Peptides against a protein of PDB entry 3J47. Designs and how they scored, part 48

Target 1, 121 residues: chain A of PDB entry 3J47
Amino acid sequence: IRLTNQLKSLKGLQSKLKDVVEYLDKVINKELPINHTILGKLQDVFNLLPNLGTPDDDEIDVENHDRINISNNLQKALTVKTNDELMVIYISNLVRSIIAFDDLIENKIQNKKIQEQRVKD
Target 2, 69 residues: chain B of PDB entry 3J47
Amino acid sequence: YEEKEESNLAATKSMVKIAEQYSKRIEEEKELTEEELKTRYVGRQDPKKHLSETADETLENNIVSVLTA

## One batch from the design tools (peptide; aimed at target 1 L39 D44 L48)

Design b2_p28_8_s2 (made by RFdiffusion4, then SolubleMPNN; its pose is not in this set)
Fold by OpenDDE base, seed 1:
Structure b2_p28_8_s2 (fold): chain B 121 residues (1-121), chain C 69 residues (1-69), chain A 28 residues (1-28)
Amino acid sequence: as target 1 above (121 residues)
Amino acid sequence: as target 2 above (69 residues)
Amino acid sequence: KDELLKLAELELESAKAKLEMLLKLAEQ
């Protein structure tokens, strides 16, 4: 469910970006007037989003190194921390899976022992 | 879209708490493993079941953490 | 069966070691 919602949001953002690009191309070609309201809302979104897209402003704000950024660009700046956190989460999931597997094996062994005892009785 | 945005905001707010909860989840997983080990020696199914349930809860929490990361 | 139990024990020890490593990482 959560992954599906994230994908839906990303697809919605992608569609909106495509619409903006298409609108900008039409404005450049003098086919349509600039929609100042859409541009203003997009600018507000960009101001709320960490700077997505200048390759040169690799100002890794060292102070935000510790906060998981949902945004891909801020996530790039936090890539080391995010990678460490993802690694911890992955290892934790692996450990839980191993424990659950061990419990399943033991349950199977116990069930077999119970069955063997019932055959002897 | 709005439901997903709300979910992402809730996830972001929970991220700060995830670090603290992660340490607690590690301890819960360890406790479950110890109970399972004890159950193997004592032959009591109840501690083993409790360990398995705690491991499952820890797994679910890690999955939620991955979804929020 | 005994071999399977031994494998499960080995996996459990590996899981425990990973948890300890994660705990150390969380404390840093």
Scores: peptide ipSAE 0.401, ipTM 0.847, DockQ to the pose 0.015; fails the geometry check
OpenDDE base, seeds 2, 3, 4, 5: peptide ipSAE 0.399, 0.350, 0.390, 0.393; ipTM 0.852, 0.846, 0.849, 0.851; seeds 2, 3, 4, 5 fail the geometry check

Design b2_p28_8_s3 (made by RFdiffusion4, then SolubleMPNN; its pose is not in this set)
Fold by OpenDDE base, seed 2:
Structure b2_p28_8_s3 (fold): chain B 121 residues (1-121), chain C 69 residues (1-69), chain A 28 residues (1-28)
Amino acid sequence: as target 1 above (121 residues)
Amino acid sequence: as target 2 above (69 residues)
Amino acid sequence: TDELLKLAELLLKQAQAKKEMLEALAAR
C-alpha cells in the first residue's frame, strides 16, 4: 500500500513535471506567456521534493544560462529549504531514537538489578 | 493531481509550522534528557519514565512530520 | 542545527554512559 502510494505520487509528479516542461518549451517558443502560477506550483512541488541529495551533487547542468537562473535559483532555494527542513526532522528523529535507546538500556540495567536481588533473596 | 498538489501545499504550510514546532520539540527532548539525567541521580523511576514518554512523543511527532512532508 | 547537534551530543554521551553501566553490570 505505502509503496504503491509512493509510486502513484511519483508518477503524478513525473506527469506534472512533463507538463511543466512542455509549458516551458511553449514559453521559450513564445507560444504562451509565462504563467507565474504554474511556476509557483512547480516551486511548491520542488519544495515538497525533499532534496535527499547531499549538497555536493550541485553538478546538475550548469549550462542553462542567466535568465533561467532566477527561476532555477528560486527553485533551488526552495529545494534547499526543504532539505534543511527534512534534515531537521531527521536529526530530531535520531535524537528521539537515542533517548528511547537510553531508556531501554536503563530498563535493562534495572531488570538485571532486580534479578540479582531476587537471587540473593 | 490537483487535489494532491493542494494537499502538498497544505502539507508545506504545515511543514513551516512543524519547523517552529520542531524547535519546541527539541527543547522538550532536552528536557527529557535532563530528566533522565536527574532520574539517574535521584533513582526515581517516575521521572525517567516521564522523560522517556516525552522523548517518544517528540519522536512520534517528528516521524509524523516526515511522513507528512 | 547547532542546538540539534548539541542535543545529539548530549544523547550520545548519555547512551555511552548507559553502555558503560551495562558493561559494568555484565562484568559482575
Scores: peptide ipSAE 0.386, ipTM 0.851, DockQ to the pose 0.013
OpenDDE base, seeds 1, 3, 4, 5: peptide ipSAE 0.389, 0.389, 0.392, 0.394; ipTM 0.843, 0.847, 0.848, 0.847; seeds 1, 3, 4, 5 fail the geometry check

Design b2_p28_8_s4 (made by RFdiffusion4, then SolubleMPNN; its pose is not in this set)
Fold by OpenDDE base, seed 2:
Structure b2_p28_8_s4 (fold): chain B 121 residues (1-121), chain C 69 residues (1-69), chain A 28 residues (1-28)
Amino acid sequence: as target 1 above (121 residues)
Amino acid sequence: as target 2 above (69 residues)
Amino acid sequence: METLLRLAELELESAKAKLEMYEALAEK
């Protein structure tokens, strides 16, 4: 039961990761304009990832509109880059979690074998 | 502005390097997982433990890289 | 971006291989 739930969660993460990769490929190929909705979902995923960036510089003044579009594109590019980095980190942590899960499964199998041997003796 | 752009470019290059290092670590982790699978079939606990430890170390290094990025 | 994509692909493949291993273990 617990292992099955972990496997299901892992499958869900894998599906999401696949969707992210497919999205990134489409962005790289310039086949899709930066879909704001996908970017927002990625940003939401990143917001669910611990902000390793100190949020302290929220105070920089909103005033300059035209530079704001370039700065928003740059901030979007930086956010996308930060998002890509966070994604790499997330995937790394996922891979580690999968390895740890594999070890847990094996330990469980070993424990089960040991128990079966003890019942035969 | 230019100095900040240059700093961001340098940071970006550093992140690409970290990503490459991470990719290598992931490949090592994958190899270890395959060895663990092989070890499960052979029924030898020691190689499996070593694989687990190496996977954990790879994970730790990635976490540290993320925390340092 | 490309390097990150490649990394994500590698990680996804690693995750798949691990998932398959977990499934094989769950059947036992």
Scores: peptide ipSAE 0.445, ipTM 0.847, DockQ to the pose 0.025; fails the geometry check
OpenDDE base, seeds 1, 3, 4, 5: peptide ipSAE 0.414, 0.412, 0.420, 0.432; ipTM 0.844, 0.846, 0.847, 0.842; seeds 1, 3, 4, 5 fail the geometry check

## One batch from the design tools (peptide; aimed at target 1 D19 K41 V45)

Design b2_p29_1_s1 (made by RFdiffusion4, then SolubleMPNN; its pose is not in this set)
Fold by OpenDDE base, seed 4:
Structure b2_p29_1_s1 (fold): chain B 121 residues (1-121), chain C 69 residues (1-69), chain A 29 residues (1-29)
Amino acid sequence: as target 1 above (121 residues)
Amino acid sequence: as target 2 above (69 residues)
Amino acid sequence: SDELKAALERQIEARKLELEALKLLLEKK
């Protein structure tokens, strides 16, 4: 459910971005007048995009001014963060699995001891 | 889209919460392991079982965290 | 973990802004 919702949101965002790109292309081609309201909203969206130029996020290659790269820079930072989070979760799951496995081994050992004791009795 | 966005927002909030709870979950897992160790030393099945159960709960929480990630 | 949290929070904020932008688009139609 959550993944499906996230995917749906991403698809919606992608569609919206596509619409924006198409609109911008039409404006550039002088096919449509510049809708200042749409541009303002786009600017707001871009301003909400992490400033590519914040020097502290070293991994964002500042040079590629292409709009795709801005989304990509946040996406990269988000991807890195997501990867880190996934890695932490993976490690945690692995640790839990190991603990569960250790318990299973111990249970087997105990069961074996109980059986051995029953054979001696 | 809105439902998905809301779900994504909820997931992201959950991830933040998971990050806070992660250390606690690791600690709980360690406690379970210590109880298993104690049970192994004492030969008592009950502490070992409790440790195993706590480890399973910790594992489940991690799986839920992965699903929310 | 803290950096990951901060990045996640930023993602949440970005998504909130996207939702708000979508809502404004819907209201304008």
Scores: peptide ipSAE 0.486, ipTM 0.840, DockQ to the pose 0.410; fails the geometry check
OpenDDE base, seeds 1, 2, 3, 5: peptide ipSAE 0.476, 0.476, 0.476, 0.454; ipTM 0.825, 0.839, 0.822, 0.828; seeds 1, 2, 3, 5 fail the geometry check

Design b2_p29_1_s2 (made by RFdiffusion4, then SolubleMPNN; its pose is not in this set)
Fold by OpenDDE base, seed 1:
Structure b2_p29_1_s2 (fold): chain B 121 residues (1-121), chain C 69 residues (1-69), chain A 29 residues (1-29)
Amino acid sequence: as target 1 above (121 residues)
Amino acid sequence: as target 2 above (69 residues)
Amino acid sequence: SKELVEAYERNIEARKLLREALEELEKKK
């Protein structure tokens, strides 16, 4: 039950992530108009995320590129970072699921051993 | 604009905190796995249970983080 | 006995996958 629920949650997250990726891809491909609100929020998240991981990288890119390219590069970098973070979250969830599964298997094995001992007695 | 900026800032700070918590949880999960391995060798159920519980907690936190993200 | 062996094998595999996942996480960090 718990594992199934975790898997379901993971699937839900994966679906949401996929939707975000798909949205971003559509935006990149100019297939859909950029939802300024979503993009702005995502960008804000991205702006904040880089500040967590690499404070130094933001200083380097500011000097040389036209504001538009900077914005796109920043957005791309932020998107990549968000993707990386999402991947990390996904992997972590997977790891937890595997650990839980391993524990279940071990519990099952122990239960079987106990049953075998009871039969021998 | 300002309200949005404040909201974004708060969200960003929350995400940072989540990332830190996530890293910590990953480490806790590793420790639990080691305890499970040790428990398997020692034949003691208690460390294994603790590891399982911590792994579950870590998973839950990650799921919440992903859903919030 | 056979079922137990299979369960052990599955556990070993799960642990392997877990270790691999942890290593991947470590690489991404």
Scores: peptide ipSAE 0.366, ipTM 0.833, DockQ to the pose 0.015
OpenDDE base, seeds 2, 3, 4, 5: peptide ipSAE 0.504, 0.487, 0.375, 0.494; ipTM 0.856, 0.847, 0.847, 0.854; seeds 2, 3, 4, 5 fail the geometry check

Design b2_p29_1_s3 (made by RFdiffusion4, then SolubleMPNN; its pose is not in this set)
Fold by OpenDDE base, seed 3:
Structure b2_p29_1_s3 (fold): chain B 121 residues (1-121), chain C 69 residues (1-69), chain A 29 residues (1-29)
Amino acid sequence: as target 1 above (121 residues)
Amino acid sequence: as target 2 above (69 residues)
Amino acid sequence: SEELKKFLEAQEEAKKLLLEALKELEEKK
């Protein structure tokens, strides 16, 4: 579900970017007037959505590398931080898996002891 | 798209909380491991089971955190 | 970066403890 939503959001953004580019091309070609309101809203969306697809518009502030941003371009700088967080999550999952494995081993040992007791009885 | 955006925003807020909770979860996992060790030593199944359950819960939470991230 | 480093360090310690627990379990097998 979450991945699907992320993909849907990405696809939506991609489509919107394509529409903006197409609109800009039409304006450049004098085929359509510039709708400043739509462009402004798109810019606001792009400012709120850390720039996923247009590397040119958002100065990748190198300093923002450390903060986890949901969006890929800010996440590219934050990808280091996100990778670190993901690594932490991965290590945590690994630790949990090890604990679960330990419990399984213990359960197996207990089951073996129970069987040995049953044989003695 | 809007629902997904809202979910992502909630997820981001949750990630900050998860980072704090993660430290706590690590401690809880350690406690569970200690209880499991104690249960092995004492031969009491209940503390070990509880430790295992807590470890599993911690793992699930980490998986959810990864999926959120 | 420092916070991340601390987190990673804590995770490594937790992993180490878990690995030790696993070894103890294996020894019991």
Scores: peptide ipSAE 0.420, ipTM 0.840, DockQ to the pose 0.014; fails the geometry check
OpenDDE base, seeds 1, 2, 4, 5: peptide ipSAE 0.415, 0.396, 0.397, 0.411; ipTM 0.832, 0.831, 0.825, 0.833; seeds 1, 2, 4, 5 fail the geometry check

Design b2_p29_1_s4 (made by RFdiffusion4, then SolubleMPNN; its pose is not in this set)
Fold by OpenDDE base, seed 3:
Structure b2_p29_1_s4 (fold): chain B 121 residues (1-121), chain C 69 residues (1-69), chain A 29 residues (1-29)
Amino acid sequence: as target 1 above (121 residues)
Amino acid sequence: as target 2 above (69 residues)
Amino acid sequence: SAELVEALERQEEARKLLLEALKELEEKK
């Protein structure tokens, strides 16, 4: 579900970019006026996106290692940070697993004690 | 698209909170482990069970956090 | 980290702006 939603969002962005390109081509050809409001908003979005040239699958090197991925291209630059975060999550999962195992062992020990008591009775 | 965007926004907000929640979850896990240890010594099964359940919930939350990230 | 939180907030703002721009495009259609 989450991955599908992310893909849908990316497709939406791609479609929007295509529409902007088509609009720009029409403006260059003097067929339509520029939609200044949409272009301004799009420019604001691009300014908020850290150094992602185009949302296309192209690997853009953005040298900021310490921030979480806004896009796949930024993610490559942020691979170190992402790895650190994943490592923390991994360690947390391991700790939880250890706790669960400890509980399982305790349950087994208790069950054995109950069985031993039943044999003595 | 809107539903996916809303889901992604919610996931991002969750990630912002995950760091704080993670620290709290680690503390909760430790508390549960201490309660389990105490329960083992006292022979009271109920606190031990509760600790195990809380540890499982903490694990589940971490998995969800990984899937969100 | 605080930097991660800031990056997530920026991403959320960017998404919001993108959604608004999509709505405006749909209204023109």
Scores: peptide ipSAE 0.408, ipTM 0.807, DockQ to the pose 0.678; fails the geometry check
OpenDDE base, seeds 1, 2, 4, 5: peptide ipSAE 0.334, 0.353, 0.344, 0.345; ipTM 0.835, 0.839, 0.835, 0.833; seeds 1, 2, 4, 5 fail the geometry check

Design b2_p29_2 (made by RFdiffusion4)
Pose (drawn by RFdiffusion4):
Structure b2_p29_2 (pose): chain A 91 residues (1-28, 36-48, 72-121), chain B 63 residues (1-40, 47-69), chain P 29 residues (1-29)
Amino acid sequence: IRLTNQLKSLKGLQSKLKDVVEYLDKVIHTILGKLQDVFNLNNLQKALTVKTNDELMVIYISNLVRSIIAFDDLIENKIQNKKIQEQRVKD
Amino acid sequence: YEEKEESNLAATKSMVKIAEQYSKRIEEEKELTEEELKTRPKKHLSETADETLENNIVSVLTA
Amino acid sequence: AAAKAAAAEEFLDALAEAAEAALEAAEAA
């Protein structure tokens, strides 16, 4: 789902660029200003990425913890299944 | 495009706030362990732990 | 042509808002 959403965003840019190229050919306004703003707003992320790296680490650790909890419950389920099997054999 | 952006936007606003959501997910995790212990309720605890994990996964995907 | 332009403006506004939100997230970090 996230991927489809990202693709839709990129699609708009691709089409937008094509339109802009055609527009410039024809010319040979507000949209252009807006594009420029967007441009000014990965390069910058470079410095910002430094911080993101730290936050990514924290969210990795959280995921690991959740995985451990899931494994715990999983073990309990396995044990219950074994007990059920034993009971059936007895019967 | 908009729909997709909306989903992304929510992922961003959650990333700004994740410090509090972390602590609440930490607690929830603990709660699910408690429920399991009682069972040894167990199911409820397990569900809570899964939810916490899922929230962490979503936070990582957004990042 | 006008409809394409309007759709482009909405699209770019949404990109700007998303970029600003990303910058705010970076600042908060």

Design b2_p29_2_s1 (made by RFdiffusion4, then SolubleMPNN; from b2_p29_2, 21 letters changed)
Fold by OpenDDE base, seed 1:
Structure b2_p29_2_s1 (fold): chain B 121 residues (1-121), chain C 69 residues (1-69), chain A 29 residues (1-29)
Amino acid sequence: as target 1 above (121 residues)
Amino acid sequence: as target 2 above (69 residues)
Amino acid sequence: SSKKEEENIKRLNLEIEKLKAQLEMAQAL
């Protein structure tokens, strides 16, 4: 359910971004007047979006590494951290699966012992 | 979209909690495994069942964590 | 911390290997 909702949100965002790009292209081509309200909202979105384009490697403040902020460049460094976290979660799931399997085997062994006792009675 | 955004926000908040819970869950899993080993010697079925249930709960929590991440 | 995360991953891997070994022993009995 959560994954499906995230995918739907991402698809909606992608569609909206496409519409914005198409609108911007029309404005650049002078096919439509500059809508100041849309531009203002876009500017607000861009101000909330961490700077995608500046190659200045240096300002990756180490402090924000823990906050999975959706910034693409910061997201690359954060994506590495997120990937590490995902890997830890994956390994933990594997450990839990192994524990559950061990318990299942033990339960089977116990059931076999109970059956053997019943045959002796 | 709004319902999914709310779900994603809840997921993000959960992710912060996951890091703290993760260390605790690992320790709980270890304790359960030790209890299983002890239960194998003592012949008490109840501790083994409890260990299995806690392992399953830990697995579910990790899956939710992956879905949140 | 990346170092702490790496240590946690290593610890988890060791735990997984221990659990696998226990499972194999349980199958052998």
Scores: peptide ipSAE 0.459, ipTM 0.862, DockQ to the pose 0.015
OpenDDE base, seeds 2, 3, 4, 5: peptide ipSAE 0.442, 0.374, 0.461, 0.385; ipTM 0.829, 0.806, 0.837, 0.813; seeds 2, 3, 4, 5 fail the geometry check

Design b2_p29_2_s2 (made by RFdiffusion4, then SolubleMPNN; from b2_p29_2, 21 letters changed)
Fold by OpenDDE base, seed 2:
Parts: structure tokens; C-alpha cells; sequence
Structure b2_p29_2_s2 (fold): chain B 121 residues (1-121), chain C 69 residues (1-69), chain A 29 residues (1-29)
């Protein structure tokens, strides 16, 4: 469910970005007047977007994982961080599973010992 | 779309919190494994059970984290 | 991040070995 919602949100954002690009192209082609309000919001979005062109600002806290695919480079960095977080979660789940299995095995061994004692008595 | 985006943002914030909790849960899981080891040597079922339960809780929390991510 | 991952992998490996030891004990019974 959540993954589907994320994918839907991502698709919605992609569609909106496409609409914005199409609008900008129409403005560049003088087919439509420059809407200052849309442009201002876009500028605000671009200013909030870490500079997509400079790979060097490494340290913008990769925790902004979910800030939507506004830009492919930031999105890549965010995707890498998301993958790293998912990997950590995966490893932890594996560790937990292994512990749970260990306990299960121990419980089985104990149960077997109890049964063997009952047979000897 | 917006509701889903808000839900995703909330989930992401939850994931950050889960990452912090995860570090703690990894430590709890280690403690559980050590307690299980100790409990195997001591033959006391109670510490082993507690370790198993905490490991399971840690696993469940990680699964929820993955589902939230 | 990588260092944390390496620590987690090491912990998993340790737990796997513990599980193997338990399995061997179970098979010996």
C-alpha cells in the first residue's frame, strides 16, 4: 500500500513537472505570457532544490530521502541514501531473523532434553 | 496525490526516527543474543525467552520500517 | 554509513555462526 502511494505520488510529481516544463517551453516560444506566480513558485522550488548541477555539495543531509524526484541528481543521491537505509533495515531484519531462529533451535533442544528426561524417569 | 505525498513525508520522518531507533534496536538485539548465549550456559529459560522476544520485536520493527520506507 | 553496514554484516555473521553451533548441538541430540 505505502509503496503504491509513493509511486502514485512520484507519478503525480513527474506529471506536474512535465506540465511545468511544457509551460516553460510555451513561454520561451512566446505562445503564452510569463506567469510570474508560477515562475516565482518554480524559482522557489529550484532554490529549495539543491543545485542539481554541482555534484560537490556532498553534505546536504541525505536524510531528505523522500523529497520527491524534483531533480535526477539529488534524486540519485537520495536514492543512494534510501538504498543504504533499506540495506541497513534489511541487514537488521536478517539479524533479527537469525536470532529468532537461534532461539527457536534452543527451545527445540530444551524440549528434546525435557522429553528425554521424562523417558528416563 | 497530495494526501499520499503527505503520508510519504510522514513516513520518511518516521523512517529517520526509525533509523535512530534501529541503532538502538541493533544494540538490543546484540544484548538479546548475548543473553541467549548466557542463558544457554546458565540453563535459565527466562533470559533466553526475553532475548528471543526482543529479537522478534526488533525484526517486526525493521519489517515495519521497510514497509514504511 | 558503510562502517555501520560492515558492523551489521559482522553481527549477522556472528549470529549465523551461533545458529550453526545450535544446529549442530540439536543434530547431536
Amino acid sequence: as target 1 above (121 residues)
Amino acid sequence: as target 2 above (69 residues)
Amino acid sequence: DKEREEKLIKELDLRIEQLKALLEMYEAL
Scores: peptide ipSAE 0.426, ipTM 0.850, DockQ to the pose 0.013; fails the geometry check
OpenDDE base, seeds 1, 3, 4, 5: peptide ipSAE 0.403, 0.422, 0.385, 0.413; ipTM 0.843, 0.846, 0.839, 0.848; seeds 1, 3, 4, 5 fail the geometry check

Design b2_p29_2_s3 (made by RFdiffusion4, then SolubleMPNN; from b2_p29_2, 21 letters changed)
Fold by OpenDDE base, seed 2:
Structure b2_p29_2_s3 (fold): chain B 121 residues (1-121), chain C 69 residues (1-69), chain A 29 residues (1-29)
Amino acid sequence: as target 1 above (121 residues)
Amino acid sequence: as target 2 above (69 residues)
Amino acid sequence: EKEKEEKNLKFLERQIEMLKALLEMYDAL
């Protein structure tokens, strides 16, 4: 469910970005006037979006929380943080799996003891 | 779309909280493993079951966290 | 970052070994 919602949100954002690009192309071609409201919202989105375009600013030590998919360089730092978080989650899942397996083993041992007792009776 | 974005933002905030909770869950998992060990010795199924359930809950939360990341 | 990744890898390896040991115990029963 959550992944599906994220994917739907991402698809919606992609569609909206495409619509904006198409709109900008029409404005450049003088087919339509610039919609200042859409541009203002886009500018707000771009200002909230870390700088997408410059390959060289590697080391922006942006301690700021991981927005995974939007901007490659800041996304690289954010991707590293997200990767760290994912690793923690993965490790946690493994630990849980190990505990669950330990419980299964214990249950099997108990079942075996119960069967052995039934054979003795 | 907006509802999903809000859900993703809430999920991201939850991930930070999950990182803190994860450290706690690792400790809870260790406690559960110790309780399972104790339950093996005592032969009482109930503490072992509780440990297993808590481990499963910890696993589920981690899976949900991965899915939200 | 790399050192942290290496620590996480070592931890994962330890967990995998623990899972293998548990699996062997399960198969022995």
Scores: peptide ipSAE 0.444, ipTM 0.858, DockQ to the pose 0.014
OpenDDE base, seeds 1, 3, 4, 5: peptide ipSAE 0.422, 0.443, 0.436, 0.411; ipTM 0.848, 0.854, 0.858, 0.848; seeds 1, 3, 5 fail the geometry check

Design b2_p29_2_s4 (made by RFdiffusion4, then SolubleMPNN; from b2_p29_2, 22 letters changed; failed a check: too like the target's own chain)
Amino acid sequence: EKEKEEESLKQLELEIEKLKAELEMYKAL

Design b2_p29_3 (made by RFdiffusion4; failed a check: the pose's geometry)
Pose (drawn by RFdiffusion4):
Structure b2_p29_3 (pose): chain A 91 residues (1-28, 36-48, 72-121), chain B 63 residues (1-40, 47-69), chain P 29 residues (1-29)
Amino acid sequence: IRLTNQLKSLKGLQSKLKDVVEYLDKVIHTILGKLQDVFNLNNLQKALTVKTNDELMVIYISNLVRSIIAFDDLIENKIQNKKIQEQRVKD
Amino acid sequence: YEEKEESNLAATKSMVKIAEQYSKRIEEEKELTEEELKTRPKKHLSETADETLENNIVSVLTA
Amino acid sequence: TEEKLEEHEKYLDSLEENLKAHAEYFEAL
């Protein structure tokens, strides 16, 4: 789902660029200003990425913890299944 | 495009706030362990732990 | 043509809103 959403966003840019190229050919306004702003707003993320890296680490750790908890419940489920099997054999 | 952006936007606003959501997910995780212990309720605890994990996964995907 | 323009404007506004939301995230860091 996230991927489909990203693709939609990129699609708009691609189409937008084509339109801009055609527009410029024809010319040979507000949209251009808006584009420029967007441009000014990956490069800049470079410095910002430094901080993101730290946060990514934290969210990786959280995921690990959740995986451990899931494994715990999984073990209990396995034990219950084994007990059920034993009861069936007895019967 | 908009729908997709909306989903992304929510992922961003959650990333700004995740310090508090982390602490609440930490607690929730502990709660699920407690429920399991009682069972040894267990199911409820397990569900809570799963939810906490899911929330962490969503935080990582957005990042 | 006018419809396309409006669509582009809305799209770019959304991009700006998105980037501003990201900026808020980086500011918070």

Design b2_p29_3_s1 (made by RFdiffusion4, then SolubleMPNN; from b2_p29_3, 17 letters changed; failed a check: the pose's geometry)
Amino acid sequence: EKERIEKQLKFLDLQLESLKAVQEYYDSL

Design b2_p29_3_s2 (made by RFdiffusion4, then SolubleMPNN; from b2_p29_3, 18 letters changed; failed a check: the pose's geometry)
Amino acid sequence: SSKKEEEQLKFLDSQIKSLEALKDYYKSL

Design b2_p29_3_s3 (made by RFdiffusion4, then SolubleMPNN; from b2_p29_3, 17 letters changed; failed a check: the pose's geometry)
Amino acid sequence: EKEKEEKSLKELDLKIESLNALKEYYDSL

Design b2_p29_3_s4 (made by RFdiffusion4, then SolubleMPNN; from b2_p29_3, 17 letters changed; failed a check: the pose's geometry)
Amino acid sequence: SKEKEEELLKQLDLEIESLNALKDYYDSL

Design b2_p29_4_s2 (made by RFdiffusion4, then SolubleMPNN; its pose is not in this set)
Fold by OpenDDE base, seed 2:
Structure b2_p29_4_s2 (fold): chain B 121 residues (1-121), chain C 69 residues (1-69), chain A 29 residues (1-29)
Amino acid sequence: as target 1 above (121 residues)
Amino acid sequence: as target 2 above (69 residues)
Amino acid sequence: SEKEKKEKQLKELELQIEMLKAQLEALLA
């Protein structure tokens, strides 16, 4: 569900960007006037996005944005964060599994001891 | 898109919370392991069981975290 | 014997635990 939502958001953003590009092309071709409102909103979005055009922005690992498919640079940072989080979760699961197995082994040992005692009695 | 954005934001917040909880869970797992170790020495089944249960809970939480991620 | 079977099972579990531990260590490295 979460992945699906993220994918949907990304698709929506992609579609919007495509629309903007198409609009800009039309404006450049003098086919349509510049829609200042759309451009303004887009600019706001871009300003909120780490600057894609700046290599520095691409390197900005947004630690908090692990899963946010924002602008490519931000998305990259978010992807890295997500990967890190997933790794942590994976490790945690492994640790828990190990502990569970250890407990299982101990339980088996105890059961064996109990059985041995019963046989001796 | 807005719904997705909201969901993503919520997910992100959840991930942060999960990270914090993860640290706690790791500690809990360690404690359980210590309790198991202690139980091995003391021969008390209860501490060992408790450790095992805590470890299981930690695992479950991690799984939920993965699913949430 | 049943006892031998249990012992074998225990050994297998121990091995699995060790394998899991090794995997965790590898992930941490």
Scores: peptide ipSAE 0.410, ipTM 0.839, DockQ to the pose 0.010
OpenDDE base, seeds 1, 3, 4, 5: peptide ipSAE 0.428, 0.448, 0.399, 0.404; ipTM 0.848, 0.843, 0.837, 0.833; seeds 1, 3, 4, 5 fail the geometry check

